# Peptides against a protein of PDB entry 5TUV: the designs that were tried, part 194

Target 1, 107 residues: chain A of PDB entry 5TUV
Amino acid sequence: KEVIDRLRYLKAEIEDLELKERELDQQKLWLQQSIKNVMDDSINNRFSYVTHEDICNCFNGDTLLAIQAPSGTQLEVPIPEMGQNGQKKYQINLKSHSGPIHVLLIN
Target 2, 107 residues: chain B of PDB entry 5TUV
Amino acid sequence: AQECQNLEVERQRRLERIKQKQSQLQELILQQIAFKNLVQRNRHAEQQASRPPPPNSVIHLPFIIVNTSKKTVIDCSISNDKFEYLFNFDNTFEIHDDIEVLKRMGM

## One batch from the design tools (peptide; made by RFdiffusion4, then SolubleMPNN)

Design b2_p28_3_s1 (from b2_p28_3, 13 letters changed)
Fold by OpenDDE base, seed 5:
Structure b2_p28_3_s1 (fold): chain B 107 residues (1-107), chain C 107 residues (1-107), chain A 28 residues (1-28)
Amino acid sequence: as target 1 above (107 residues)
Amino acid sequence: as target 2 above (107 residues)
Amino acid sequence: MEKVVINSSSGLTFVFGSKETYDEVFKK
């Protein structure tokens, strides 16, 4: 009886958790859409930028590249492989579908 | 007994996923707030300056930051498809997204 | 605030402007 009761309890709880998880998934989607709407707003979009100073304040010492690309641009960093000269290849692949990519050297 | 154990494992798994999703929601909220703060900062700054910043002095969202050694050689090639970029590095690099930058900026 | 560093020693995929959470992308 105790085992059976435990099973029933667990099954009921799991069902409740499934509902909760689906609710959270929906909330995430709504929030993501909300963020998109805010960012796509014409006024907000006009002011959606950071400065070179901002970046320099966040990082120091090394070479910094800023890569701005349209939303939806795909970035891929492949697992480093050995090149023809026996050196590992470190790469960033970018593919945009909606506009140009802009690269800035910060320092 | 075995079924009970299986369900307990499943329950715990679901609880952990729910916790993670709740954390993700909080993160998204913070991202939205950070973005709004960025917009407000920039609007205020431009109002004070009575002009927009120079076009090449700002990085528009969305963007990433690539951080690498000053000694790293960086080559960039653009494919025939104008929307495809390939960056080659002779050394390791770090990538940071715009969200992290906003966090570092204290937005 | 949380700081995450992604280096080139591991593979990475990312979509600009995606509304994936910071942790989902950089803490996998």
Scores: peptide ipSAE 0.407, ipTM 0.890, DockQ to the pose 0.103; fails the geometry check
Fold by OpenDDE base, seed 2:
Structure b2_p28_3_s1 (fold): chain B 107 residues (1-107), chain C 107 residues (1-107), chain A 28 residues (1-28)
Amino acid sequence: as target 1 above (107 residues)
Amino acid sequence: as target 2 above (107 residues)
Amino acid sequence: MEKVVINSSSGLTFVFGSKETYDEVFKK
């Protein structure tokens, strides 16, 4: 039966796709570890920075805040709501648990 | 048959996931390349200048950028230990990670 | 309303009040 043959084909293909997906997952993990190793290298770490000019060139005409915070820091952006003065409140809440947060103003 | 249709749907779903994972993998590769290019640029620049950049003139990775209009008024409340920050904006803002910045820089 | 929680390469955990807020604020 044609349907049976199609079912067999599809099942086999799905199995192959599962293998491919797992392979991609492993490749991702490997690459992530590679990136981490590269970034943690002492020499690379020394030169892993951008300048104020770099940032300004990416965001012309804007006020910019550069935020550096330890891993695990939570950045919360609540839903903008109307304030008592009729103006919407736009907020960012930062909370670190392991170290201080550093913020630079770039203008 | 319904079973055949179900498997075809599953196959398509898996294909889409694989496509997404392939794209994500490519992005990671590009991120690594961009980072290496950044390091090389900075290393070369410091060699040419025979000195490192001023400490407060650079932003070390990892970081995030908050950008808003020059007209936006920003208020910031900071805890004593600098573990908590509360930013209030009178207008909308955007958040960008360092990866996007490197992309915009053409690294 | 469902919050959007994502991890960043910066090591930060982002929590947005809504998907709309996420779409408006976080650009990648």
Scores: peptide ipSAE 0.439, ipTM 0.870, DockQ to the pose 0.790
Fold by OpenDDE base, seed 3:
Structure b2_p28_3_s1 (fold): chain B 107 residues (1-107), chain C 107 residues (1-107), chain A 28 residues (1-28)
Amino acid sequence: as target 1 above (107 residues)
Amino acid sequence: as target 2 above (107 residues)
Amino acid sequence: MEKVVINSSSGLTFVFGSKETYDEVFKK
């Protein structure tokens, strides 16, 4: 009897959790769309930038590259593999389909 | 008993997923707030300066920051249209997206 | 405070301007 009751309870709870998870999924989609709308606004887009000073304040002591690219640009970092001379390959591959990529040396 | 145990495992899995999704939603909210704060800051700054910043002095979203040692040798191959970039590093590097940068900036 | 260190065990795929969370991309 206790086992049966526990099973019933668990099944009911799982059903509730399924509903909750779907709700969260919908909220995520809504929020993502909201962010997109805000960022795509002409005025917001005009002022959607950071300065060299901003970046320098966030990092120090190293070489800093800033890579600006159009939305949708794909970045890939393959798992480092050994090269022909036994050196590991550390790479960043960038591919844009909608516009040029811009690179700035910050530091 | 076995069925009960299986359902308890599933329940726990779902609870963890829900927790993760809730965290993701909170992050998205913070991202939106950070972006709005960035825009507000820049608008105010340009008003005070009575001019926009020079085009090459700012980094427009979306962007990433690559951080590596000053000793790291970086080779870059660029397509003619600047749609494709290949970076080769002789050492490891760190990547930071614009969202993280905004967080570090306190936005 | 988030950092993504690319080393011998790290691979990454990222889309500029995606509306995914930082954790979804860099800590997945």
Scores: peptide ipSAE 0.407, ipTM 0.889, DockQ to the pose 0.105; fails the geometry check
Fold by OpenDDE base, seed 4:
Structure b2_p28_3_s1 (fold): chain B 107 residues (1-107), chain C 107 residues (1-107), chain A 28 residues (1-28)
Amino acid sequence: as target 1 above (107 residues)
Amino acid sequence: as target 2 above (107 residues)
Amino acid sequence: MEKVVINSSSGLTFVFGSKETYDEVFKK
């Protein structure tokens, strides 16, 4: 009877946890949409930027490349492999679908 | 007894997923707050300066920061359709997203 | 296909896809 009672309890708790997980999934979707709406707002969009100074204050000593791309732009960094000349390939692939990419060289 | 043990494992698995999702939700909330703080800062700064910053001095969201050695040679190839970009580096690099930058800025 | 080579920071801004070429932006 003790085992049976434990089984019943566990099954009931798992059902409650399933509901909780679905609730969290819905909340995530809502928050993601909320963030998108806030960022897409005309006033917020006008002021959604960082300055050259901001970047310089966050990073020091090395070459910094700032790449601004339209929302939805795909970025890929493949695993470094040997190139045709025997040199390892370190690369970034970008695919934009909605507009140009802006590059700013810093430091 | 074995069924009870299986359900205990499942229970623990779901509890861990829920914990992870709760943490992810908190991160999203913080991102939204950081963005709003950024917008407020920029609005105030432009008001005090009575003008917007120079266009080439700011980086609009979304963006990434690539950090590499000053000795690194960077080649940028642009596809014929202007939508695909390949950045080649002769050495390693680090990528930082705009969210990390906002965190470093204390937003 | 256009190829641009960058070795050190100059604070320059380049808009990909614009009518400005690499020479116009970086070889001034």
Scores: peptide ipSAE 0.252, ipTM 0.871, DockQ to the pose 0.028; fails the geometry check

Design b2_p28_3_s2 (from b2_p28_3, 14 letters changed)
Fold by OpenDDE base, seed 2:
Structure b2_p28_3_s2 (fold): chain B 107 residues (1-107), chain C 107 residues (1-107), chain A 28 residues (1-28)
Amino acid sequence: as target 1 above (107 residues)
Amino acid sequence: as target 2 above (107 residues)
Amino acid sequence: MKKVTINLPSGLTLVFGDEETKNKYFKF
């Protein structure tokens, strides 16, 4: 009897949690759309930038690459493997399908 | 008893997913706030300067940052149409999205 | 090992050779 009651309780709670999860999923979609709308606004878009100084302050002393690529671009980082000279190869492969990629070097 | 245990595990799994989704929603809210603050900062700065920043001095969103040691040697091969980039590093690097950059900027 | 894919809000898709590589190179 106790087990049956607990099973009933757990099933009901799980159902409530399912509803809560779906609610959160919808909220996420709404927020994402809101962010998109804000970013796509002409005035906001005009001012949606950071400076080189901003970036440098975030990564003091490092060499920095800023990559701007069209939506759908793939950035691949393969597992580092030994090169012909015995040095590990650290690579980034960028591939766009819809437009040119823009890269800025900041140092 | 076993069914009860299974449901308890499922309950816990769902609670964890909900917690994760709540955290993700909070991050989205912070992203929106950060973007708003960025726009306001830039608008104010341009008003004070009475001019926009030089085109090559800013990085428009969205972007990705790759940071590596100042000692890292970077080789880059670019396709003719700039649809493909191959970067070779002689050491490791890190990848950061613009959202993280805004966080580091304190936006 | 299984490749790890991350879709960013920017529309960029990150593809890492494995989970270890992802954790090493990509920071949230």
Scores: peptide ipSAE 0.524, ipTM 0.881, DockQ to the pose 0.785
Fold by OpenDDE base, seed 3:
Structure b2_p28_3_s2 (fold): chain B 107 residues (1-107), chain C 107 residues (1-107), chain A 28 residues (1-28)
Amino acid sequence: as target 1 above (107 residues)
Amino acid sequence: as target 2 above (107 residues)
Amino acid sequence: MKKVTINLPSGLTLVFGDEETKNKYFKF
């Protein structure tokens, strides 16, 4: 293609892509709200759970922590630092601002 | 020529963003489907059992899962009000969203 | 390295020391 024609084509395509991107953004927002509405429904909420068996089957042989925390809770994983014994320290820090945190240990 | 090259780069960048957004949208759709399937499964199970599961046998959404080796030693410090938790692991761990758990469950 | 923050739909905020830590520990 001639350079001028290619430039015109590219500019037109970019405009189309901008429109497509905006459409996708809108669809995402609508879907997110839809999911929220479904999850907030009283009947759906009543049945929105998994069993211990469900979790164990997903992580065969592992030790599992199930954490339930109120909205706004922060879970921090710092960069592992070397301990006094030469072993890296692996940590999770949980901090809630609005309510208690619930943790279940599953072996 | 340079302007054409610049627009080609921009076009490609936009195409990649659109691709990412399309993927994210599909993931949201799958999340909604998985949640609906979970609810349906649990409703059916409770109908068959004619009773809800024991309160301590299920994990209500939302939650996260921390998994680690069964050999990992976990130390936990908890504040009196349970607003703050400190976990120390002698080995590495993984953190999983409830959405991923539903995927692993085949929902 | 900059801390990496992930806001989950649940309202939980995950904070990792860096991107490498995030990639190693979090599956999403």
Scores: peptide ipSAE 0.521, ipTM 0.882, DockQ to the pose 0.757
Fold by OpenDDE base, seed 1:
Structure b2_p28_3_s2 (fold): chain B 107 residues (1-107), chain C 107 residues (1-107), chain A 28 residues (1-28)
Amino acid sequence: as target 1 above (107 residues)
Amino acid sequence: as target 2 above (107 residues)
Amino acid sequence: MKKVTINLPSGLTLVFGDEETKNKYFKF
């Protein structure tokens, strides 16, 4: 009897949580679409940039690569392997299928 | 009962997912705010300068940043059509989304 | 070891050799 009551309570609570989770999923989709719309706006798009100074200020003293690539581009970072000279290889492989990739080096 | 325990585990799992989704929503909201602030900043700056920034002085969204030590040697191989890039680093690096850059900028 | 894939809002797909590599190189 006690177990039955607990089961009923838990099932009811889980049902409420399911509804809450679905609500959050819908809110996420809405917000993602909203962000997309804002970014795709012609006026906003015109001003959607950062400066070299902005980037440098975020990473003081570092060498920086800024990568702009079309949607669908794959950036692969393989597991570092030991090279012939005994040094680990740190690599990035970029592959686009729809357009050229633009890379800017910032020192 | 075993069934009661199973439901309690499921309840806890759902609660954790809900918590994660709530956090993700908050991040999306902040992203939208950051983007709007960026646009506003740039609009104001261009108004004061009465001209757009030089083309090669800015990085248009979206982008990613790869940062590494100033001592890191970077070798790059590029395909003729710029569809493929191969980067070799003699040391480790980090990859950052443009969203993180905006955060670091204080947007 | 299982490759880790991250799809960014920009449309870029990051592929890491494993979880350790992902955690080392990518900052969320």
Scores: peptide ipSAE 0.523, ipTM 0.882, DockQ to the pose 0.774
Fold by OpenDDE base, seed 5:
Structure b2_p28_3_s2 (fold): chain B 107 residues (1-107), chain C 107 residues (1-107), chain A 28 residues (1-28)
Amino acid sequence: as target 1 above (107 residues)
Amino acid sequence: as target 2 above (107 residues)
Amino acid sequence: MKKVTINLPSGLTLVFGDEETKNKYFKF
């Protein structure tokens, strides 16, 4: 019947889509590893930086914090709530488990 | 009938995931290109200057940027070991990863 | 609301109180 034929078609298409998705997953892993390799290269690593000017040009006039933290560091932004003084609290909580956190005030 | 509908929903779900993964791959490619361009720029700049930039003038990858108004008051509490940071802002802020910064830089 | 977690390539994990907070503070 028409329904049976449609079911067969859909099942076959889903199988093809599964193959495509797996292909994309593999490509992603490959590309991620490629990026890591490039960034970990000693020469590339030496030059993997931006200047204060670069950042200032991206955020003209703003106060800027640059945060460098070890892998695994958690940056938490809680829901803003009213404080005891009636001021709304905007917070960032940083917690590292493997090393010190470095924060730079750019301007 | 119901099975057919279920498979069509599944098909659509998979198509959407595939689309998302394709987009993510494109972003990764752009990230790699941006990083390579950054490295090339910095190498060239240091060659021209015949010296590396001052250590406090650059921000090494990886990093994140927190930007807020120049009028925003920021209070920071740091643990003794610098494993924990607490930032209090009297106004809202934005968080940007280094990839987004490189995009803004035109890399 | 459910907390939103984002894992960055840098290894940093962002945790937002909710989706609204994430959308407000984090720019992709």
Scores: peptide ipSAE 0.527, ipTM 0.884, DockQ to the pose 0.790

Design b2_p28_3_s3 (from b2_p28_3, 16 letters changed)
Fold by OpenDDE base, seed 1:
Structure b2_p28_3_s3 (fold): chain B 107 residues (1-107), chain C 107 residues (1-107), chain A 28 residues (1-28)
Amino acid sequence: as target 1 above (107 residues)
Amino acid sequence: as target 2 above (107 residues)
Amino acid sequence: MKKVTIESPSGLIYVFGSEEVKKEVYVF
């Protein structure tokens, strides 16, 4: 009896949690769409930028590359492997399908 | 008893996923707020300057920042259409997305 | 030596403009 009651309780709770999780999933999708709409707005898009000063204020003392690319551009970092010189290769591969990539050196 | 234990494990798994999803939603909300604040800042700045910033002085979203040592040698290969980039580093690097930059900017 | 964080075993670690929660990536 005790086990049966516990099972019923747990099953009911899990069912409620399933509903809650689906609700959160839907909310995420809605919010993602909202963000997309806001960013794609012509006025917002016009002003969606940062300055060199902004970047310099966020980072110090290092070489900084700013890479701007169209949405959907893929960034890949292969697993570092040993090169012919016995040194690990650290690489970044960028692939855009909708427009050019722009690279800026931040001093 | 075993079934009860299995359900309790499932319950806990779902609770953790729900917690993670709630956190992700909060992060998305903050991203949206940060973006709106960025747009507002830039609109105000351009109004005060009575002109848009020079094209090469700003970095449009979406972007990433690559951070590496000043001693790091960076080689770059670019496709003719600038749709593909290959970066080679002789040392380690960090990649930061635009969302993190906005956070660091206090947006 | 610091830990290396890659979000994908395939090496695909980031998509520009992604609506997903994004994480800092370190390659060491």
Scores: peptide ipSAE 0.348, ipTM 0.880, DockQ to the pose 0.153
Fold by OpenDDE base, seed 2:
Structure b2_p28_3_s3 (fold): chain B 107 residues (1-107), chain C 107 residues (1-107), chain A 28 residues (1-28)
Amino acid sequence: as target 1 above (107 residues)
Amino acid sequence: as target 2 above (107 residues)
Amino acid sequence: MKKVTIESPSGLIYVFGSEEVKKEVYVF
């Protein structure tokens, strides 16, 4: 009886948790759409930038590359593998589908 | 019973997922706020200056920052249409997205 | 030694403009 009661309780709780999880998924979707709408707004888009100073204030001491690309651009970093020369290959592959990619040297 | 134990494991798994989704939702909210703050800052700055920032002095969203040692040799191959980039590094690097930058900026 | 984070067994895949919460990535 105790086990049966516990099972019933757990099943009911799991059902509630499933509802909660779906609710959170919907909220995430809504918020993502909201963010997209805000960013796509013409006025907001005009002012959606950071400066070189902003970046320099966030990082220091190293070479900094800023890569601006259209939304949807795909970035791939292959697993570093040993090259023929005995050194690991460190790569970044970028593929845009809607516009040019721009690279700026910050530091 | 084994069934009870299985449901308890499932309950805990769902609780953890819910916790993660709640955290992600909070992060999205912060992203939206940060972006709005960025836009407001830039609008105010341009109003004060009565001009937009010089070309190539700003980095438009979305973007990423690549951070690597000053000793790192970076080779870049670019397609004719600038839709594809291949970066080769002779050493390790870090990638930071615009969201993290806005966080570091205190937006 | 730096922390290495790879989001995919095949390597890091990232999409510009994604609203997903992204983590700092170190390639080591």
Scores: peptide ipSAE 0.361, ipTM 0.879, DockQ to the pose 0.147
Fold by OpenDDE base, seed 3:
Structure b2_p28_3_s3 (fold): chain B 107 residues (1-107), chain C 107 residues (1-107), chain A 28 residues (1-28)
Amino acid sequence: as target 1 above (107 residues)
Amino acid sequence: as target 2 above (107 residues)
Amino acid sequence: MKKVTIESPSGLIYVFGSEEVKKEVYVF
């Protein structure tokens, strides 16, 4: 009976956890939609920017590139592989489908 | 006994997923708050200046920041329409998205 | 400062404007 009771308890708990997980999934969906709505608002979009100073205050001592691209732009960093000269390839590939990409040197 | 063990493993798996999802939700909430704070800051700043910032003086969302050593050589190939970019680095680099930048800004 | 190392056979794929939670990525 002890084993049976444990099984029953575990099954019931798993059922509750399933419900909780589905609830969290739904909450995430709604929150994502909320964020999208806020960012797509015309006023918010107009003021959705940072300054060069903002970036410089976040980073120091290095080369900083800011890449602004339309939403949906795909960034790919392939696994570094050995090149012809025995050096690893460090790459960033960008592909936009809706507009031009803008690159700024911050420092 | 084996069934009990299997259910306990499943229980633990679900608990971990729930924990992860809860964390993701919290991050999304913080993102939304940070964005709203950014918008508010910029609106206030432009009101004080009585003008919008120059077009090339700000970085509009969405964006990323690439951070690399000052010694890193960067080569860039750009398509005619600026829809495709290929960056080649001779050394490692860091990528930070706009969300991370807003966090560092204290938004 | 979160440090994330990319250890995926497909490398890093990121979408601008994604509503998903994204982290810093270090490419080594």
Scores: peptide ipSAE 0.361, ipTM 0.881, DockQ to the pose 0.140
Fold by OpenDDE base, seed 4:
Parts: sequence; structure tokens; C-alpha cells
Structure b2_p28_3_s3 (fold): chain B 107 residues (1-107), chain C 107 residues (1-107), chain A 28 residues (1-28)
Amino acid sequence: as target 1 above (107 residues)
Amino acid sequence: as target 2 above (107 residues)
Amino acid sequence: MKKVTIESPSGLIYVFGSEEVKKEVYVF
């Protein structure tokens, strides 16, 4: 009897948790769309940049490359494998479908 | 009972997912705030200077930062339309997205 | 091997401008 009551309680709670999880999923979708709208706004887009100074303040010491690409550009880093010369391949592959990619050497 | 135990495991799994999703939503909110702060900063800076920054002195969103040793040899192959890039490194590298940069900037 | 913020550990690992919350993974 207690087991049956516990089962009923757990099932009801899980149902409520399912509703909560779906609510959070919808909130995420809404927030993602909101971010997109804010970033796509003409005024915001005009001022959506960082400076060389900003980057230099965030990173020190080593070679820094800034890669600017259109939204939706795909980045792929293959698992390092031995090349034909017996050396590991460290690679970045970039593919844009909407515009050119720009590379800046920061330091 | 075994059935009760199974449901309790499921309940706990759902609770953990909900917690994770709540945390992710907070992160997205902070990202949107950081972006708005960036835009505001840049607008004020350009108003004070009465001119936009030089085109090659800024990095427009979205972007990534690649960090590697000063000794790393970097080879870059670019398509004619600059839509496709292949970077080859003779050593390891780090990638940082624009979101992380905004965080480091204190936005 | 470096720890970075990325969308996935291998293959297509990042999309520029994505609003998805990024994960911490190692990039070799």
C-alpha cells in the first residue's frame, strides 16, 4: 500500500518535472532568438566590435590570431593524427557560406 | 520496490537536467548583457573621438582568437573567394571565442 | 592539448555567432 502510494507520488512528480523541463527549453529558444535580434539590430551591429587593445589586455605572451567570420561559419579541428611525414597534424578548417573570412595578427 | 527505485533514479536525472538548463539560461542572459555593454562602450568611445576607429584596428563579432607559441609555424591556405581557410600548425594551439573575450574584458 | 570553450570535442566543433552555450573541451 505504501509502495503503491509512493509510485503514484513519484509518477506525478516526474510529470511535473517534465513540464518544467519543457518550459526551460522554450525559454532557451526565446532567449536565443532575443540574442539574435539584439545582435542583428543595425545600431548594435555597427558597434559590435573589440579593439586590438582589448585583445592584448585579455591575452599575453604568445602569438595571437584574430579570425573574423560571418555568422554561421563552420569551424572544425580534426583529431591530431600522424601525417605522411610522421608528424602530428594540428589543423583548423574554416568554411563560410555567406562571406569572406578575415585574419588579423594581433602580436 | 525496484519500480520505485527506477522512478527515483529518473526523478533525480530530471532534476539534474533542470539544474543544468537553469545554469545555461543564466549564462545566456549574461552573454546578452555583456554584448549590450560592449555596444554602449563603443558608442560612447566613438562619440568622444568624433570618428569611428580605423577599419583594421577592430575585430567585428563574431570572431575567435587563436593562441599559440611564438615558435609555432603557421601555414594558411586560403580559397580565392576567402570563404575557406585551412590552417596548419606544427604545434598545439588554443581557441577562445568572442564570449570568453567579453568575459575577460569585464563586460 | 589545450582546454578551450567549444561546441563539441571533434569534427564540426564550432559555429560562429552561435547562441548555444559552449562546453569546455580539449583541443589538441
Scores: peptide ipSAE 0.327, ipTM 0.877, DockQ to the pose 0.133

